Peptides against a protein of PDB entry 7Z53. Designs and how they scored, part 23

Target 1, 150 residues: chain A of PDB entry 7Z53
Amino acid sequence: PRIKNQADCIPFFRSCPACPGSNITIRNQINALTSFVDASMVYGSEEPLARNLRNMSNQLGLLAVNQRFQDNGRALLPFDNLHDDPCLLTNRSARIPCFLAGDTRSSEMPELTSMHTLLLREHNRLATELKSLNPRWDGERLYQEARKIV

## One batch from the design tools (peptide; aimed at target 1 F79 H83)

Design b2_p18_3_s3 (made by RFdiffusion4, then SolubleMPNN; from b2_p18_3, 9 letters changed)
Fold by OpenDDE base, seed 1:
Structure b2_p18_3_s3 (fold): chain B 150 residues (1-150), chain A 18 residues (1-18)
Amino acid sequence: as target 1 above (150 residues)
Amino acid sequence: SRIRELIERLRRLREEEE
């Protein structure tokens, strides 16, 4: 299918192979940035979701953490508030709702949950350190600066 | 149980980094 509106296309660039010599059979990739880290899995791609993932009770620029559980004092992802929570329905005896994250797959793929948790902790660590270094920064500045570092 | 499983996974990841 041909997309008429080029504005809807996402440019995708790959590094080209380079064979410097005829006697060299090793195909080298030229130095180029062909990938990037998309942190939308942590922060959310939609503004309403992004706001819900933040701790808005202070000006520390932190992401929200679980209010019911901790990992020996370390933060866990907050729970989502779904009317028909699929996580509760799949295992009624566990009584653990779905986690809230930027990526909706966080609870669907347990492997992602751990990664999201670590990145949550890293963000909050960074925000805390940035606050120490820049005491006059408000929560928005701290959040954005930490987000850029992650 | 899901929380315990997550904590266990996180523990393993930390141990591998050390």
Scores: peptide ipSAE 0.143, ipTM 0.723, DockQ to the pose 0.021
OpenDDE base, seeds 2, 3, 4, 5: peptide ipSAE 0.017, 0.023, 0.019, 0.015; ipTM 0.436, 0.520, 0.462, 0.366

Design b2_p18_3_s4 (made by RFdiffusion4, then SolubleMPNN; from b2_p18_3, 12 letters changed)
Fold by OpenDDE base, seed 2:
Structure b2_p18_3_s4 (fold): chain B 150 residues (1-150), chain A 18 residues (1-18)
Amino acid sequence: as target 1 above (150 residues)
Amino acid sequence: SRVRLLLERLRRLAERAR
């Protein structure tokens, strides 16, 4: 690689190849995301990840938020819990883990992190408003309805 | 830090949205 110093580099790994047919001249990637526009970058495409992105401590249908940091009371993305966290490896002095979102790239660029944070805030705002309008709705329904609106 | 950078980006976005 052109950059010899890897201390400040985020380690990226190539995805597994997809083999759609017998005549493969170009390396294709396996798509692990949903095939339709569903804001899976916020909510995840797999159930285990989706559950980890949710605040399951109550029945408010909220997404999980950062427990260490806030922006003047406003939510931030929760931290991921990765073994060999690449964000910790890139800046060892800051000791800030990668952010957890539906899109695994959420911590690769601040712009993505920002957008995911905004969408997280919007989801939680919507879920809160839906709860006020529909007090009898449980957390699952609140979450799903807010997700549909986002 | 990543947090400070995020906050700065968010604040800039908020300012542009006004």
Scores: peptide ipSAE 0.005, ipTM 0.305, DockQ to the pose 0.028
OpenDDE base, seeds 1, 3, 4, 5: peptide ipSAE 0.000, 0.000, 0.000, 0.000; ipTM 0.317, 0.228, 0.270, 0.226

Design b2_p18_4 (made by RFdiffusion4)
Pose (drawn by RFdiffusion4):
Structure b2_p18_4 (pose): chain A 150 residues (1-150), chain P 18 residues (1-18); non-standard residues A16 CSO
Amino acid sequence: as target 1 above (150 residues)
Amino acid sequence: HTYSQWQKDRKAREEAAA
């Protein structure tokens, strides 16, 4: 009904196999995230990304927030610095990149981005309250406690 | 906005692999 040219096709990349190039093993695929319901979409599933998502400027246990833009004084997710950045293509003049989040698909829909941004703000809210209650806690403890709650 | 060194290194690797 839409593609009249049968020489055309719809693009598709096979998933990455767990045992590349093998003739012995039955091909299986890979999960890049923790299977647990643990808010890995907020905090990341790999150690370097997790650190990059954190605010390292103080001992407050915060996740990083966008430094150029706010939503009526509230935090937005930070930008990611991707090589193949699809978000810039949607509006050339706006030059607004994809967001950095615990998962790489946070910008797929604005509706989805809103949920990520909401949980970012909630973490920082909890970490702020927990600091008021327990001034002796360092940045790592505040981070872990808020993460545990989220 | 400021990108981290980790983001810059990841992007440089991806550009080299392109």

Design b2_p18_4_s1 (made by RFdiffusion4, then SolubleMPNN; from b2_p18_4, 12 letters changed)
Fold by OpenDDE base, seed 1:
Structure b2_p18_4_s1 (fold): chain B 150 residues (1-150), chain A 18 residues (1-18)
Amino acid sequence: as target 1 above (150 residues)
Amino acid sequence: EVYSEYQLKRRELLELLA
């Protein structure tokens, strides 16, 4: 690596290259996200992540919310649990972890954080309303139907 | 300290949403 001192490096990993079998000199990258519009920035593109983004403590079909902080009673994104958390490494004095969202960039740009927060709130609002309209729906059904609407 | 930093970040986010 070009950087000799890696003790204070922020761990951002580069995308894996694609090998199309052509003689092009331009490096192509593999997309790790879904290939269609599915609000994967909110729900994740992989099952393990999707599960971690959900509130599995009840059958309300809700997404997980921050357990430490709220915005005047409104939900915030939950914190992630990363071994090398770039948010913690960037400002060690603040000790604020990165947010957990379907998009790993949720903590890199305030605009993304805001949008993810809004969509999180919207999902939970929808799931709550759907539960009111359909009291017999279980958490999985509520989650999926709310996800379809978002 | 953690709370104050989070509040600062929250204010920044809210300003972007305004």
Scores: peptide ipSAE 0.000, ipTM 0.202, DockQ to the pose 0.027
OpenDDE base, seeds 2, 3, 4, 5: peptide ipSAE 0.000, 0.000, 0.000, 0.000; ipTM 0.211, 0.221, 0.206, 0.215

Design b2_p18_4_s2 (made by RFdiffusion4, then SolubleMPNN; from b2_p18_4, 11 letters changed)
Fold by OpenDDE base, seed 1:
Structure b2_p18_4_s2 (fold): chain B 150 residues (1-150), chain A 18 residues (1-18)
Amino acid sequence: as target 1 above (150 residues)
Amino acid sequence: STYSEYQLERRRLLELLA
């Protein structure tokens, strides 16, 4: 699905409140802040994951985007391809897989999903702009330079 | 609980975007 009306408000996942009596949410949030500084939550901390998060179909240095859904023409995170996808198992009727992100916790916290989505869009915007400014740069150069800026 | 809420919200968002 794709929303064509660009004048519509952009919907985001709402933040979920912390579970009463549990510090897991707080702990994860603190850890996510560290990941945010180095953007490892977006690009992945391991090389195999980093490669899977990239769009390798061209030389534009882009991150992969969702192939089924867009948000008012803007990108969403790609779906993961898990054998036992917990998102699919949680609600079998919905049939919506977990998102693929640099942080594996992204499918557990809507706050992370929203932030990852925004940073995904920013990376791709930067890569596109860098391509315009530097037409001779290949996909690897574009990806790395955009990553440094983010 | 948080995970369940996320799943519900994700579903709602994607259905809205469909």
Scores: peptide ipSAE 0.033, ipTM 0.559, DockQ to the pose 0.042
OpenDDE base, seeds 2, 3, 4, 5: peptide ipSAE 0.020, 0.051, 0.000, 0.023; ipTM 0.495, 0.594, 0.190, 0.479; seed 3 fails the geometry check

Design b2_p18_4_s3 (made by RFdiffusion4, then SolubleMPNN; from b2_p18_4, 14 letters changed)
Fold by OpenDDE base, seed 2:
Structure b2_p18_4_s3 (fold): chain B 150 residues (1-150), chain A 18 residues (1-18)
Amino acid sequence: as target 1 above (150 residues)
Amino acid sequence: SIYSDYQLERRELLLLLS
């Protein structure tokens, strides 16, 4: 991927292939600092949680996003539905519940919240791109393929 | 606590985004 602002780089990104010009036989890697990211904390390690993290209202293969708040048009993590929500209990007047993520610690550590948010956006971006490239893919396939890329 | 401070910051951020 291309990073325009070097001073505001995300600490992780993938090496992407590039085919220059009309030569489709040469696959070059774009210069990038690559790192392995375990995305299990984003998607959930158990099927019930994984389903709750998905947007099941359409066949776009998207992860669920916050329905109340956005960051300048960008997605935020959805809220969880806990009986004894520790985030609500911390400050009862604030009335802001914990975020729902694959890792329950997401609402305890700002670093995790930020990382999960970024990966959420990346997944949804990838799923959208895959839908454009493969219009006949259903939501399940889009979700799985995007998950593999992340 | 660190947790409490984060929750406060989270609230403030969300209020700014509302």
Scores: peptide ipSAE 0.027, ipTM 0.575, DockQ to the pose 0.032
OpenDDE base, seeds 1, 3, 4, 5: peptide ipSAE 0.018, 0.020, 0.019, 0.022; ipTM 0.489, 0.537, 0.579, 0.536

Design b2_p18_4_s4 (made by RFdiffusion4, then SolubleMPNN; from b2_p18_4, 12 letters changed)
Fold by OpenDDE base, seed 4:
Structure b2_p18_4_s4 (fold): chain B 150 residues (1-150), chain A 18 residues (1-18)
Amino acid sequence: as target 1 above (150 residues)
Amino acid sequence: SVYSEYQLERRRLLELLA
């Protein structure tokens, strides 16, 4: 390889081939973006983002939820607060800011938005149940345990 | 674009759910 310092390398991963049912020589690939989303992306890959995704106003170990909208009482992803919000800039008439999630693409693909929303709800459900079962657990413990289960 | 359409639909959805 031309790059001697591995720290300067950008990793690229090749998509897995889709197995055709017939003897077709054309190699199709599985779109990783349409596959099952890693639940870890809901929590953020970096600590600052992870903290921003959490509800830190209490000790319930919950993820932050949208403060403006709910889905029939169910949580939605919180909005991000960006000065130059690309979601707002993409369609100024829509006036929907980007959702804050572990994956920045969550606002770009409905599938990701839905998945993140579902996993958000599941996490909060689990955290709530864990709190009921373990009332002495603090928010950090509840968050981590719920995260492990998701 | 697909993204802009999604934002529009998401807005409509949120408004309906509000």
Scores: peptide ipSAE 0.024, ipTM 0.437, DockQ to the pose 0.025
OpenDDE base, seeds 1, 2, 3, 5: peptide ipSAE 0.018, 0.021, 0.018, 0.016; ipTM 0.486, 0.414, 0.470, 0.360

Design b2_p18_5 (made by RFdiffusion4)
Pose (drawn by RFdiffusion4):
Structure b2_p18_5 (pose): chain A 150 residues (1-150), chain P 18 residues (1-18); non-standard residues A16 CSO
Amino acid sequence: as target 1 above (150 residues)
Amino acid sequence: EAELEEEERNAEFEEIVS
């Protein structure tokens, strides 16, 4: 009903196999995230990304927030620096990149981005309250405790 | 060429986020 040209096709990349190039093993695929319901969409599933998501400027246990833009004085997710950045293409003049989150699909829909941004703010809210209660806690403890709650 | 492209991409990103 839409593509009249049969020489055309819809693009598709096979998933990455767990055992590349093997003739012995039955091909299987890979999960890049923790299967647990653990908010890995907020905090990341690999150690470097997790560090990059954290605010390292102080001992407050916060996740990083966007430094150029706010939503009526509230935090937005930080921008990611991707090579193939699809978000810039949606509006050339706006020049607004994709967001950095615990998962790489956070910008797929604004509705989805809103849920990520909400959980970012909630973490920082909890870490702030926990600092008021337990001033002796360092940045790592505040981070872990808030993460545990989220 | 790859190093230059990477530098230009990072510079553009720094401009966007400034």

Design b2_p18_5_s1 (made by RFdiffusion4, then SolubleMPNN; from b2_p18_5, 8 letters changed)
Fold by OpenDDE base, seed 2:
Structure b2_p18_5_s1 (fold): chain B 150 residues (1-150), chain A 18 residues (1-18)
Amino acid sequence: as target 1 above (150 residues)
Amino acid sequence: TLEEEEKRRQEEFEEITS
């Protein structure tokens, strides 16, 4: 995401800062671009993960958002719950866990995190508009229809 | 486009509620 207010910034640390331009980062970026076509990196390719990425507290068909941090009032990805969180272990002073997304590599590269964040916001925007147009649709319908548009 | 999609969704809603 494009952070406008530095005071609202969430501390982020890349897992492999010494590998920019390496084959690993290039491969990850290519895979991210490929997944961008079907948005599987946002929604998850497996059903258990997909469910964990959804906001199940209502019938609005929304994806889950971070409950601790926002980007100038805009949504950020939710945190994952890992026993040995590599993000926490890499920078213990920051104490920011890895983000939860359809692609587990999202927290390893800020570029991917930004992309996923934007698509998260877009999905929730679409779901909100679809709810306005189709008030009788339940959360599942809203989620699926928004997913098709993204 | 989003506008076209919204129009389609509105038409679908009207068909269902009708």
Scores: peptide ipSAE 0.017, ipTM 0.401, DockQ to the pose 0.013
OpenDDE base, seeds 1, 3, 4, 5: peptide ipSAE 0.005, 0.013, 0.012, 0.018; ipTM 0.359, 0.365, 0.391, 0.340; seeds 3, 5 fail the geometry check

Design b2_p18_5_s2 (made by RFdiffusion4, then SolubleMPNN; from b2_p18_5, 11 letters changed)
Fold by OpenDDE base, seed 1:
Structure b2_p18_5_s2 (fold): chain B 150 residues (1-150), chain A 18 residues (1-18)
Amino acid sequence: as target 1 above (150 residues)
Amino acid sequence: LLEEEERARQEAFDAITS
């Protein structure tokens, strides 16, 4: 990822490195695959989290994007705001906080982070197209309709 | 009304995915 001016890059970091010999990696991956069907990893399964994942600054029905970094102009997941951020604590030199997603494990494995990022971009793409097709829809309608399509 | 809404959603989906 890069900063908004695209001049500087930051290294990718995950909070919890996968242990090949542990059940954690397998369990987390299976759970992520299960949640992929309903996209709960992207939107969140609880209303408070779902609201925090949305862009509430407009009526476009978009999901929130990272305000500090982009991927060559493309959206990244927003950062979470954790008091004891495990991503920061596990790698003091990187100083990269955990990402905010529907699944708190998004920063534990790069595969999850990548998938969440792709689905974030897809949702926002869909919401944008739906706004073009239905200019009278408000943000809630756009968000819900895009979520149903994803 | 629900049928019309579903039809509109399908039409929108088709337009987006075309």
Scores: peptide ipSAE 0.028, ipTM 0.526, DockQ to the pose 0.014
OpenDDE base, seeds 2, 3, 4, 5: peptide ipSAE 0.024, 0.023, 0.023, 0.024; ipTM 0.591, 0.529, 0.570, 0.568

Design b2_p18_5_s3 (made by RFdiffusion4, then SolubleMPNN; from b2_p18_5, 12 letters changed)
Fold by OpenDDE base, seed 3:
Structure b2_p18_5_s3 (fold): chain B 150 residues (1-150), chain A 18 residues (1-18)
Amino acid sequence: as target 1 above (150 residues)
Amino acid sequence: LLEKLEKERQEFYEKLTS
């Protein structure tokens, strides 16, 4: 059945399927690129912040990681350097400062902290893989290409 | 992965602002 009042309707379409073989009944949906995902919460929306989030000690295109703590060998977000760190003021006994991320709210809720941590690890993994595939790429190229893939 | 996380984040923020 069709809707008669089509003036108030918005059309919806799906992508075409792809069959890798004539004897294969499994169909793969052909994905189309519609938009670029904004990852400014990880990389920062301002250039000064973006630079502070990067590891500038080498030409590997990596994001900065925590220098004091790791999660069973895996990277954590770096600490921020705030004059009046609200995280330190909230729990003076823990003495753990706020994390530095593209979103200033990264330390306000554990959900955001976890997401940013995972994306940090993914970026550094991608940058490392790109370095292996393209040894002549400098840190800027590696950083930008990894950022595009994330 | 990022698209999935962004979707979850968007849903989370919508719940907070409703």
Scores: peptide ipSAE 0.020, ipTM 0.348, DockQ to the pose 0.038
OpenDDE base, seeds 1, 2, 4, 5: peptide ipSAE 0.014, 0.020, 0.014, 0.015; ipTM 0.369, 0.339, 0.308, 0.353; seeds 2, 4 fail the geometry check

Design b2_p18_5_s4 (made by RFdiffusion4, then SolubleMPNN; from b2_p18_5, 8 letters changed)
Fold by OpenDDE base, seed 2:
Structure b2_p18_5_s4 (fold): chain B 150 residues (1-150), chain A 18 residues (1-18)
Amino acid sequence: as target 1 above (150 residues)
Amino acid sequence: LKELEEARRRKEYEEITS
């Protein structure tokens, strides 16, 4: 069923297409939810992707957040940059691209999008708190320490 | 004083990471 968002939320709704390297089976969704031990779905399992998921504009060790939308002032996942964005193609009227996360299925399943968003917020919260406690830590240290806690 | 402050920060860090 379609989830109606509040006015302060991102207007996002799309069908679940099969994307390269992913599928939209309920089994995979459940597996993703139960595999949060290493949080690779949030941080990425490959270094190039992991770097793209980070906020590199400062030394705060933060993950990148959406630059266009917020959820009542809270962070949302950043958008990906896909040539043939299935999210845009599925619902052309909405004009909302796919989100970028460690798991490519984040935009295919709203449940994953929600969980990844929450974990994004938690990471950034932890990094912020760690910065307050350890002001000399650079972005890499903050990022890694927050990642270990998540 | 610097060493004491560092020790305090480490203790606080351990509390939030536990």
Scores: peptide ipSAE 0.017, ipTM 0.457, DockQ to the pose 0.012
OpenDDE base, seeds 1, 3, 4, 5: peptide ipSAE 0.013, 0.014, 0.016, 0.017; ipTM 0.386, 0.437, 0.442, 0.473

Design b2_p18_6 (made by RFdiffusion4)
Pose (drawn by RFdiffusion4):
Structure b2_p18_6 (pose): chain A 150 residues (1-150), chain P 18 residues (1-18); non-standard residues A16 CSO
Amino acid sequence: as target 1 above (150 residues)
Amino acid sequence: TPLRPAAPPREDVGIPIH
């Protein structure tokens, strides 16, 4: 009904196999995330990304927030610096990149981005309250406690 | 934000049109 040219096709990349190039093993695929319901979409599933998502400027246990833009004084997710950045393409003049989150698909829909941004703010809210209660806690403890709650 | 690693190349097998 839409593609009249049968020489055309719809693009598709096979998933990455767990055992590349093998003739012995039955091909299986890979999960890049923790299977647990643990908010890995907020905090990341690999140690370097997790650090990059954190605010390292103080001992407050906060996740990083966008430094150029706010939503009526509230935090937005930080930008990611991707090579193949699809978000810039949606509006050339706006020059607004994809967001950095615990998962790489946070920018797929604005509706989805809103849920990520919400959980980012909630973490920072909890970490702030927990600091008021327990002033002796360092940045790592505040981070872990808020993460545990989220 | 640091530059993220480039994705490795992959084959496009395509979905044919009928």

Design b2_p18_6_s1 (made by RFdiffusion4, then SolubleMPNN; from b2_p18_6, 10 letters changed)
Fold by OpenDDE base, seed 2:
Structure b2_p18_6_s1 (fold): chain B 150 residues (1-150), chain A 18 residues (1-18)
Amino acid sequence: as target 1 above (150 residues)
Amino acid sequence: MPKRPPLPPLPNIGIPVV
């Protein structure tokens, strides 16, 4: 490798190739995201991830939030639970895991983390307001209606 | 009655909508 010091490197892996057909002249990557504007960066593009992003401890339709840290009483993104967590590998002294969001890049830079955090907060705000307006709605309906607004 | 009517359904992204 050109960079010999790997202690401060972010360990990104190359995307898997999409190999459609017999005449592959160009290496394309597999797209694992939805193709339309659906806030998949917040909610994920797959059902298992979407479930992991939700607060399933209640019927309020909320997204999961950080259990260790808050920003002056405001929610932060929950931590991911990766075996080879790039955030832990990049800065072993800080011992801060990567954030879990609909997009795996949520921890790539502080600005992106901030946007994901803002959208998570907005979802939870919307779900809370929708619950106030519609006390009889269950957690699934609250989540879906908040998601439609975001 | 709900104070806010339901929005139109989102496109199917593999997440069930109730």
Scores: peptide ipSAE 0.006, ipTM 0.244, DockQ to the pose 0.017
OpenDDE base, seeds 1, 3, 4, 5: peptide ipSAE 0.000, 0.000, 0.000, 0.005; ipTM 0.263, 0.211, 0.254, 0.237

Design b2_p18_6_s2 (made by RFdiffusion4, then SolubleMPNN; from b2_p18_6, 8 letters changed)
Fold by OpenDDE base, seed 1:
Structure b2_p18_6_s2 (fold): chain B 150 residues (1-150), chain A 18 residues (1-18)
Amino acid sequence: as target 1 above (150 residues)
Amino acid sequence: MPRRPPLPPLLNVGIPIV
């Protein structure tokens, strides 16, 4: 991290610049998202993140869910495992980590958290129904077919 | 063609106030 003193600082980082060729004077950010409508807010734009968002403990094609909390038996977003978790730094009393989603902004506003939770629940519903309709499908196929529907 | 499941009922999204 660029910040050495974390006692009084919130670790918000400015987007990294793309290295322009020698003739580009305009600072562009590195694009971290696809140009496609691909539900990357749910599934991530990078393979390591996409794997961390999945429940790999079974062959049901489900997204990972919160293991500590539920909403009246309904799934919540899993917690992230950030070294310098901004949610833990901002709310020291609650000691609740930021949520893990395909978009890092999932914990920025309750409305975003709501939408990501909704889409996670919908994916898991779709994967469950697809498993019921197609008992012979493996977890990868269930995940990918649910992802294509979302 | 895979059978698509029926459209879900509107999911009630309760977020616990953190």
Scores: peptide ipSAE 0.006, ipTM 0.324, DockQ to the pose 0.017
OpenDDE base, seeds 2, 3, 4, 5: peptide ipSAE 0.000, 0.000, 0.005, 0.000; ipTM 0.300, 0.190, 0.282, 0.220

Design b2_p18_6_s3 (made by RFdiffusion4, then SolubleMPNN; from b2_p18_6, 8 letters changed)
Fold by OpenDDE base, seed 1:
Structure b2_p18_6_s3 (fold): chain B 150 residues (1-150), chain A 18 residues (1-18)
Amino acid sequence: as target 1 above (150 residues)
Amino acid sequence: MPRRPPLPPLVNVGIPIV
């Protein structure tokens, strides 16, 4: 288990309320997700997040990968840069931040992290193969075409 | 249309359980 000391507080943020008017009898949360099956768990639902998830150092259309760790030469999810990182707070000895993905819950459980890692690897594989097939495609087109396939 | 490359096998992504 990630949490070794159960005496430590787990930071848990409650969803922001939707405030559609002055006479709110029922508290609803803000929906931050698309209504589409668009792999937003990989790519994010907002442009700033989507940009942070991309490898902008080249024109290969790749997603960003972990710079500190690899799984037998295979890519892992990049780390997030949260001010109050729940992963750093819950495991102070390991000093491992939460993973950055399109879904903020990517670090909630290993199974979810694994699925995000697989989809990131698949995107990067697809973008690489698409570049081989289409040498004249730029990084934006490679990213978008890989995203459409995922 | 470029042919969809074959899906890689589902490999156990060993997340380092730290």
Scores: peptide ipSAE 0.000, ipTM 0.179, DockQ to the pose 0.019
OpenDDE base, seeds 2, 3, 4, 5: peptide ipSAE 0.000, 0.000, 0.000, 0.000; ipTM 0.213, 0.220, 0.275, 0.188

Design b2_p18_6_s4 (made by RFdiffusion4, then SolubleMPNN; from b2_p18_6, 9 letters changed)
Fold by OpenDDE base, seed 2:
Structure b2_p18_6_s4 (fold): chain B 150 residues (1-150), chain A 18 residues (1-18)
Amino acid sequence: as target 1 above (150 residues)
Amino acid sequence: MPPRPPLPPLPNIGIPIV
């Protein structure tokens, strides 16, 4: 390999191929994302992930936030629970796991992490304001209405 | 897993997006 030190490398795997039943010689990847603009990078494209991204401890319609760290009292993305966490593999001394977001790329670079964090904060802000305006709304409605705005 | 359903149209709720 061109890079001899693999201890600080972020492991990337090529997407699984789609197998079209036609004579198409072009290798396509499987699409795992929604086809419409729905902020799936924040909310995920699949229901299990979408549930894991939510704060289910209350009826405020909030996204889950980091329980260990904050940025001057502001929320950060929650940590993921990966068996072979790339963030732990790249810097074993820091022992900081990758962040959980709707898009798995949320931890690939600080700029992406920042954008995902901003959108999480905006969702939680919107859900909080919506709760203030509509005290009788449940957590599901608050979450969905905030999600429509984002 | 089934894909997430499309979002309905945004309601006019008068919340400023800042």
Scores: peptide ipSAE 0.000, ipTM 0.229, DockQ to the pose 0.016
OpenDDE base, seeds 1, 3, 4, 5: peptide ipSAE 0.000, 0.000, 0.000, 0.000; ipTM 0.182, 0.185, 0.205, 0.251; seed 1 fails the geometry check

Design b2_p18_7 (made by RFdiffusion4)
Pose (drawn by RFdiffusion4):
Structure b2_p18_7 (pose): chain A 150 residues (1-150), chain P 18 residues (1-18); non-standard residues A16 CSO
Amino acid sequence: as target 1 above (150 residues)
Amino acid sequence: SDRIASTPERERQRRIML
């Protein structure tokens, strides 16, 4: 109904195999995330990304927030610096990149981005309250406690 | 100006998820 040219096709990449190039093993695929319901979409599933998501400027246990833009004084997710950045393509003049989040698909829909941004703010809210209650807690403890709650 | 570079592990994760 839409593609009249049969020489055309719809693009598709096979998933990455767990055992590349093998003739012995039955091909299986890979999960890049923790299977647990643990908010890995907020905090990341690999140690370097997790650090990059955190605010390292103080001992407050906060996740990093966008430094150029706010939503009526509230935090937005930070930008990611991708090589193949699809978000810039949607509006050339706006030059707004994809967001950095615990998962790589946070920018797929604005509706989805809104839920990520919401959980970012909630973490920082909890970390702030926990600091008021327990001034002796360092940045790592505040981070872990807020993460546990989220 | 304030973009955070992706790690190799994140780039790999992104490829798997897409």

